# Designs tried in a protein design run: peptides against a protein of PDB entry 6B4J. Part 244

Target 1, 315 residues: chain A of PDB entry 6B4J
Amino acid sequence: DITMQWYQQLQDASMQCVLTFEGLTNSKDSQAKKIKMDLQKAATIPVSQISTIAGSKLKEIFDKIHSLLSGKPVQSGGRSVSVTLNPQGLDFVQYKLAEKFVKQGEEEVASHHEAAFPIAVVASGIWELHPRVGDLILAHLHKKCPYSVPFYPTFKEGMALEDYQRMLGYQVKDSKVEQQDNFLKRMSGMIRLYAAIIQLRWPYGNRQEIHPHGLNHGWRWLAQILNMEPLSDVTATLLFDFLEVCGNALMKQYQVQFWKMLILIKEDYFPRIEAITSSGQMGSFIRLKQFLEKCLQHKDIPVPKGFLTSSFWRS

## One batch from the design tools (peptide; made by RFdiffusion4, then SolubleMPNN)

Design b1_p28_3_s1 (from b1_p28_3, 8 letters changed)
Fold by OpenDDE base, seed 2:
Structure b1_p28_3_s1 (fold): chain B 315 residues (1-315), chain A 28 residues (1-28)
Amino acid sequence: as target 1 above (315 residues)
Amino acid sequence: SELQEKIKKLEEEIEPLEQQPELYYTGP
């Protein structure tokens, strides 16, 4: 399976990255600990500052992240910080930055869907300039949300139930599994972020270059989802999230072919979702139904709420 | 399945489009 090979390659690369900076993370030296903390803050704070307030502020954040990744000193927490402060500094920062982008999907986008777009455009722009960060974003995303690949983790004989639940993307703390609503909320945020990344480009980058992980991956994702058996509540939720965020972009890119796919979803796949939907899961089901019906009726997919406008970039 | 065959056909039809410049929102 090519998809599973790709998944595994990304996970292996991520694991190798962790091993490369293990010296920094496991150091007992006080100076190394200080450097680690400074680098971690420098990598993550700018991402936390991403907002829909002004395009100028977003550019400042982007420039700061890019400067840090380029080995230039940046101001963080009142200190000058550089990845050159430690031989493992760059690997560590790339890993933590990628982790933070995914975490913003998991937390911020999960709570505020419109936040997907400013986060995604920065992530996309950084990915263009720093492909290793992009690979690490995918690795973190895939690990937290296997449905972003997509694949469904399988229970293996002898596996602990908790480990299986974690593989499915659930948080398990103190032998308590996460509530389904919270799980779906986090998965939704990550899928929405991913759907935004694949369609957005940093406006101040080299537009002649091909997107490092573009809309073709959106088509692939849909095709793979449709080739899988639907999961109760999960499939309806994430399919809606994905289509709401990137459906307009896919429609524009693939035109008639996209509409053929949407018809297949409505006519062939949606009944399969319905068949496995319980009365308690009608919310996600109805949202997907209404979305599909509206899009097919109007022969249009709306631009998603929170999509960045020209006025945003002039602010 | 019939669905898989339809999807495969769609994939074959879209492959040429993937070779075209991708349309992305690039800001202003």
Scores: peptide ipSAE 0.016, ipTM 0.523, DockQ to the pose 0.847; fails the geometry check
Fold by OpenDDE base, seed 1:
Order: structure tokens, then C-alpha cells, then sequence
Structure b1_p28_3_s1 (fold): chain B 315 residues (1-315), chain A 28 residues (1-28)
């Protein structure tokens, strides 16, 4: 399976990155610990500052992240911080930055769906300039949300139930598995962030370059989902999240092909979702149904709420 | 990168879905 090979390659690259900066992370030296903390803050704080407030502020955040990744000193916590402070600094920062983008999907976007767009446009722009950060974003995303690949992890003989639950994307703390609603909320946030990344370009970059991970990956994701058996509650939830965020962009890009795909979803795939949906899971099912019916009836997919307008970039 | 080549191959495998007669854009 080519998709699983791609998944494994990204995970291997991520693991190799972790091994590369292990010296920095495992150091007992006081100075190395300080550098690690400063680099971690420099990588993650700007991402946490991303908001829908102003395009100018978003540009400042982007420039700061890009400067850090370019080996330039940046101000963080009242100190000058550079990846050149340690030979493993760049790898560490790239990994932590990518991890933070995915965490913003998992946490911020999960709670505030509109936050997907400003986070995604920065992530996309950084990915264009720093491809390794993009690969690490995918690696973190795929590990936390296997449905973003997509694939369904399988239970292996001898596996602990908790480990299987973690592979499925559940958080397990103190032998307590995460509630289904919280799980779906986090998965939704990550899928929405991904759906935003694949359609957005940083407006101040070289627009002549091809998107490093564009809408063709959205088409792939849909095709792969349709070739899989639906999962109860999960498939209906994430398919809705994906289509709500990037359906308009896919419609514009693929036109009639997209509508054929949407009809296929409604006529062939949706009944398969219905067949596995219990009475207690009707919320996600009904939401997907209403979305599909509305889009097909109106022959339009609305621009997602929170989409960044020209006025945002002039603010 | 090897990853980019594999993504490209994956894209090439998606093109057949775009070329499927039932999904093919026959519009202008």
C-alpha cells in the first residue's frame, strides 16, 4: 500500500529527527538545558500568538518564525535566541515548530474552528520555505490523527488495549481512555487544520511556485476515505469537517469532477455510513446529511467561515 | 527527496481517479 509506505516514511523521518537532536534533549548540562528551553519557546510562542486579529501581526509572526529557521537571532522571552547556539538547534526547532502547529489544530482549532485559517496560512508559507517543517507537520499529524492519512490502525495480537486506543488517536491517562466527544473534537480540529493548509498560500511568497502540499492531496484523501469502510461516528464527523473547510476550494479546482465525487458520497458512501450509525450517534450523521443535501440542492459549497479575505491582509 | 517522489507517484495514482469516466470532467 503506497499510502502506508508514505506514512511510514514520514514517521521514520520524524524518528530520525528526534535521534538527531537527542544530545540536546538529554543533556544534563545547565547551559544546554537553558538553550533547549529558549529554543523551544522561540519555536512555539509565535505559533500560539497566531490570531484572526490583523494580517500585519500575522506577517510579523511569520517573519519571526522564518528568521529563526534561517539561523538569524530572534528575540524570545527578553533574550536573543538562535538555532546556531547548538549544532542540533535547527533540527530541534523544526521538530518543535511542526509539533506546535499540529497541537494548535488539536487544541485551538478543535475549540475555535475559524482559527484553522490563520494557523494554516502561516504553516503553508513556512512549509514553502522550509520543506522539512512540512514533512514533520505531516508526521505529527499522521501520528496523532491516523484518519488524516487516512488509515485505520489495527489491533495486533498481544497488544495492550491502551496502546491500541493510543494508536487510534485516543488519549489514555491513568488507565482512563478519553471520552468519544473529546476524541472527535481533537480529530476534527486536526482535520480542519489540514484541510485549510492544503488550500492556502502565503500571500507574500513566490506565487509562481507550486503549493508544497496542495489540493491534489485533498482529492487523494477523499478518494482514500471512499475506498475504506466507514467507522462509526468518526467517518461522518471527519468527512463533514473536511468538506466544510476545503469543499469550496475543491469545487473550484475540480469543478464537475468534484460534483460527481459529491454525488458518489451521497448515493453510494452515505448509506454505508448510515448502516453503521447508532441512534446515539445521529448528530454527526445528520450534520453530514444536511451539509450534502444543501450543497447538492444549491449546487454550491459555501466559503468556510473564517476564510481570510483581502481586508484581513490590509489590516 | 524520496518522499517527494513517492508523493508524486501517489499523485500519479490519483490521476487515474480523475480520468475515471464516471468522475472525469467533461465540461469546458
Amino acid sequence: as target 1 above (315 residues)
Amino acid sequence: SELQEKIKKLEEEIEPLEQQPELYYTGP
Scores: peptide ipSAE 0.017, ipTM 0.503, DockQ to the pose 0.057; fails the geometry check
Fold by OpenDDE base, seed 3:
Structure b1_p28_3_s1 (fold): chain B 315 residues (1-315), chain A 28 residues (1-28)
Amino acid sequence: as target 1 above (315 residues)
Amino acid sequence: SELQEKIKKLEEEIEPLEQQPELYYTGP
């Protein structure tokens, strides 16, 4: 399967990246530990500072991240930090930065859906300039949320149940599996972030270049989801999340073809979701139903709440 | 399945459009 090959390729690349900077991460040297911590902070703090407040602040954050990735010194924690402080510094920073973007999906976006857009536009812009960061974003995203690929991990003979639960994206701590609502909340955040990334371009970049991971991947994602048997609660939840965030962009890009896809979802796929939906899972089902019906009735998909406007970039 | 065939057909129809510059939100 080509999708699984792509998944595995990204995971292998991520693993190779980890091996590349293992010397930095496993060093017992006090100076190396200090450098590691400084680089980790420099990579992650700017991402945590992303907000919906002002476009000017977002630009400052972007410029800082880009400067760091470009080998320039940046101020972090009152110190000058550069990836040149260690031969493995760049690989480490790229990995940690990508990891942090995905963490913002599973944490910040999960709690505040509108946060998807400012995070995504920075991620997209960084990806355009630093393709390796983009690949690592995908690798982290796919590992934490296999539904972003999409695929449903299967239980294999001899596999521990706990390992299977982790493969499904559940957090397992002290042999306790994450509650379903928290799991779905995190998955929703990551899918929403992904749906935002594939449609957004950094406005201060070179717009002549194609998006490194654009809306065609949104179309692919939908097609792959529809080719899979629906998973109880998960499919209805994530399909809604995806369409709410990038449905308007897909509509504008693919026009008649998008509407054919949406009709196919409503007429052929939605009944399959209904057939596996229990009474306790009706919330996600009803939400998807209402969304599809409204969009088809109005022949429009609304711009998502929190979508960045021209006024945001002027602030 | 019938659904997979419909999806495959849609994919084939959309592929030429994917070769065109995609419309993205590019900010202001």
Scores: peptide ipSAE 0.015, ipTM 0.523, DockQ to the pose 0.835; fails the geometry check
Fold by OpenDDE base, seed 5:
Structure b1_p28_3_s1 (fold): chain B 315 residues (1-315), chain A 28 residues (1-28)
Amino acid sequence: as target 1 above (315 residues)
Amino acid sequence: SELQEKIKKLEEEIEPLEQQPELYYTGP
């Protein structure tokens, strides 16, 4: 399967990256530990500062991240920090930055859906300038949310149940599996972030270039989801999340083909979701139903709440 | 399956608009 090959390739690249900076992460030297911590803070703090408030602040954050990745010194924690402080500094920063973007999906976007857009536009812009960061974003995303690929992990003989649960994207701590609602919330956040990334371009970049991971991947994702048997609660939740965030963009890009896909979802795929939906899981199903019916009735998909406007960029 | 055939057909029929929609701020 070409999709699984792609998944594995990204995971292998991510693992190789970790091995590359192992010397930095495992160093007992006090100076190396200091550098590691400074680089980690420099990579992650700017991402945590992303907000929906002002475009000017978002630009400052972007410029800081880009400067760091470009080998320029940046101010972090009152100190000058550069990836050149250690030979493994760049690889470490790229990995931690990508990890942080995905973490903002599973935490911030999960709790505040509108946060997807400012995080995604920065991630997209950084990806355009630093393709390796984009690959690492995908690797982290795919590992935490296999449904973003999409694929459904299979239980293998001899596998521990906890390991299988982790493969499915559940957090397992002290032999306690994450509650379904919390799991779905995190998955939703990551899917929403992904759906935002594939449609957004950094407005201050070279817009004549092709999006490094654009809406064609959104179409692929939908096609793959529809080719899979639905999972109870998961499919209805994530399909809604995806369509709510990028449905308008897909509609504009693919027009009639998009509507054919939406009809296919409603007529052929939706009954399959219904067939596996229990009475206790009707919330996600009903939400998807209402969304699809509204979109088909109005022949329009609304611009998602939190979508960045011209007024945002002038602020 | 019928669904897979429909999806495959839709994938083959994808003709993206030559003009990308303005999904981002183009500046003043």
Scores: peptide ipSAE 0.017, ipTM 0.513, DockQ to the pose 0.444

Design b1_p28_3_s2 (from b1_p28_3, 8 letters changed)
Fold by OpenDDE base, seed 1:
Structure b1_p28_3_s2 (fold): chain B 315 residues (1-315), chain A 28 residues (1-28)
Amino acid sequence: as target 1 above (315 residues)
Amino acid sequence: DELRKKIEELEEEVKPLEQLPEKLYTGP
């Protein structure tokens, strides 16, 4: 399976990255521990500062992240920090930065859907300049949300139930599995972030270059989902999240072909979702239904709420 | 790179979806 090969290749690259900076992470040396902590803060704090407040502030955050990845010293926690402080510093920072972007999908976007856009535009812009960060974003995203690939992890003989639940993307703490609503909320946040990344370009970069992971991946994702059996509650939730965030962009890019796809979803795939939807799961189902019906009736997909306007970039 | 090649191969597998049957609804 070519999709699984791609998934595995990204996971292997991520694992190799972890191995490359293992010396930094496992060091017992006080100075190495200090460097690790400073680098981790320098990589993650700017991402946590991303907000919808002002385009100028977003540019400052972008410039700081780019400077750090470029080997320039940056101010973090009142100290000058550089990836050159350790030979494994760059690999570590790239990994932690990518992990933090995905965590913002899992946490911030999950709670505030509009946060997807400012986070995604920074992630996209950094990906253009630092392709390895993009690959690591995918690796982290795919591991936390297999539905972003998409694939459905299978239970293997001899596997512990908890390990299978973790593979499905559930958090398991103290032998307690995460509640379905919390699970879906986190998955939704990550899918929404991904759907925003594939359509957004950093406005201050070289826009003549192709998007490093653009809307063609959105088309691929939809195609792969439609070729899979729907999962109860999961498919209806994530398909809605994806289409709400990037449906307008896909419509503009693929035009008639996108509408053929949307009709296929409504007429052929949606009944398959209905067949597996229980009375207790009608919320996500009804939401997807209403969205599809509204879009087809109006012959339009609305621009998603929180989409960054020209006025945002002038602030 | 090999990853990019695999993504491109996946995209080629999806191209048949562009041949979806035409319906009365053509969209905007």
Scores: peptide ipSAE 0.029, ipTM 0.610, DockQ to the pose 0.055; fails the geometry check
Fold by OpenDDE base, seed 2:
Structure b1_p28_3_s2 (fold): chain B 315 residues (1-315), chain A 28 residues (1-28)
Amino acid sequence: as target 1 above (315 residues)
Amino acid sequence: DELRKKIEELEEEVKPLEQLPEKLYTGP
């Protein structure tokens, strides 16, 4: 399976990255610990500052992240910080930055869906300039949300239930599994972020270049989801999230073929979702139903709420 | 099986579109 091979390659690359900076992370030296903390803050704080307030502020954040990744000194926490402070500094920063982008999907976007767009446009722009960060974003995303690949992890004989739950993307702490609603909320945030990344380009970059991970991956994702058996509550939730965020872009890109896909979803796939939907899961099901019906009736998919406008970039 | 086949057919239909210059990526 090409998809599973790709998944594994990204995970292997991520693991290798961790090994490359292990010296920095495991150092007992006080100076190394200080450098690690400074680099971690420099990588993650700018991402946490991403907001929908002003395009100018977003540009400043982007420039700061890009400068850091380019080996230039940046101000962080009142200190001058550079990846050159340690031989493993760049690898560490790339990893932590990528991890933070995914965490913003998991946390910020999960709570505020509109936050997907400013985070995604920065992530996309950084990915164009720093492909390794993009690969690491995918690796982190895929590990936390296997449905972003998509694939369904399988229970293997002899596997602990908790480990299987973690593979499915659940958080398990103190032998307590995460509540389903919280799980779905986190997965939704990550899928929404991904759906935003694949359609957005940094406006100040070279737009003549091909998107490093563009809408063709959105088409692939849909095709793969439809070729899989639906999962109770999960499929209805994430399919809605994905289509709400990137459906308009896919419609514009693939036109008639996209509508064929949407009809196929409604006529062939949706009944399969219905068949596995319990009375307690009707919320996600109804939401997807209403979305599909509205889109087909109007022959249009609305631009998602929070989509960045020209006025945003002029602010 | 029919669904899978339909999806595969749709995938083949859209492949040529991926080769076109991309103008739909969102910016200002």
Scores: peptide ipSAE 0.020, ipTM 0.491, DockQ to the pose 0.722
Fold by OpenDDE base, seed 5:
Structure b1_p28_3_s2 (fold): chain B 315 residues (1-315), chain A 28 residues (1-28)
Amino acid sequence: as target 1 above (315 residues)
Amino acid sequence: DELRKKIEELEEEVKPLEQLPEKLYTGP
């Protein structure tokens, strides 16, 4: 399976990255620990400052992240910080930056869906300039949300139930599994972030270049989802999230083919979702139903709430 | 099976616009 091979390659690269900077992370030296902390803050704080408020602020954040990744000194926590402070500094920063982008999907976008767009446009722009960060974003995303690949993890003989739950994306703490609503909220945030990344380009970059992970991956994602048996509650939730965020962009890109896909979802796949939906899971089911019916009736998919406009970039 | 065939047809129609996942970036 080409999809699973791709998944495994990204996970392997992520693991190799961790091994590459293990000297920095495992050092007992006081100075190395300080450098690690400074680099971690420099990589993650700018991402946490991303907001929907002003395009000018977003540009400042982008420039700061790009400067850091380019080996230039940046101000962080009142200190001058550079990846050149340690031979493993760049690898560490790329890994932590990618991790933080995915975490913003898991936390910020999960709570505020419109936050997907400013986070995604920065992530996309950084990915264009720093491809390794993009690969690491995918690796982190796929590990936390296997449905973003997509694949459904299978229980293997001899596996602990808790480990299987973690593979499915659940948080398990003190032998307590995460509640379904919280799980779906986090998964939704990550899928929405991904759906935003694949359609957005940094407006101040070289637009003549091809998107490093563009809408063709959105089409692939849909095709793969539809070729899988639906999961209770999960499939209805994430399919809606994906289509709400990138459906308009997919419609514009693929035109008639997109509408064929949408009809296929409504007529052939949706009944399969219905067949596995319990009375307690009707919320996600109804939301997907209403979305599909509305889009087909109007022959249009609305621009998602929070989509960045020219006025945003002038602010 | 029928759904898969329909999806495969759609994939074939859009194939020129698609690409397989590229090799992982190995740069610094």
Scores: peptide ipSAE 0.026, ipTM 0.572, DockQ to the pose 0.187
Fold by OpenDDE base, seed 3:
Structure b1_p28_3_s2 (fold): chain B 315 residues (1-315), chain A 28 residues (1-28)
Amino acid sequence: as target 1 above (315 residues)
Amino acid sequence: DELRKKIEELEEEVKPLEQLPEKLYTGP
């Protein structure tokens, strides 16, 4: 399976990255610990500062992240911080930065869907300049949300139930599995972030270059989902999330082919979702139904709420 | 029966596009 090979390659690359900076993370030296903490803060704080308020502020955040990744000193916590402070500093920062982007999907976007767009445009722009960060974003995303690949992890003989639950994307703490609503909320946030990344370009970059992970991956994602049996509640939820965020962009890019795909979803795939939907899961089902019906009726997919406008970039 | 045939036709039309991108982004 080509998709699973791709998944595994990204996970292997992520694992190799962790091994590369293990010396920094496992060091008992006080100075190394200090450097680690400074680098971690420098990598993660700017991402947490991303907001929908002003394009100028977003540019400042982007420039700071890019400067850090470029080996330039940046101000963090009142100190000058550089990846050059340790030979493993760059790998560590790239890993932690990528992890933080995915965490913002998992937490911030999950709670505030509109936050997907400013986070995604920064992530996309950084990915364009730093491909390794993009690979690590995918690795973190795929590990936390296998549905972003997409694939459904299978239980194997001899596997612990908790490990299987974690593979499915559930948080398991103190032998307690996460509640379904919280699980779906986090998965939704990550899918929405992904759907935003694949369509957005940093406006101050070289637009002549091809998007490093563009809308063609959105098409692939849809195609792969349609080739899979629907999963109860999960498929209806995430398909809606994906289409709400990037459906307009896919429509513009693929035109007639997109509408054929949407009709296929409505006429073939949607009944399969219905067949596995219980009475307690009707909310996600109805939401997807209404969305598909509205889009087909109007022959349009609306621009998602929170989409960054030209006025945002002038602010 | 007619619906199934239409779906099959649509599936065949979309099938080549399912391979997009032909080369998956596999990382470094």
Scores: peptide ipSAE 0.024, ipTM 0.517, DockQ to the pose 0.122; fails the geometry check

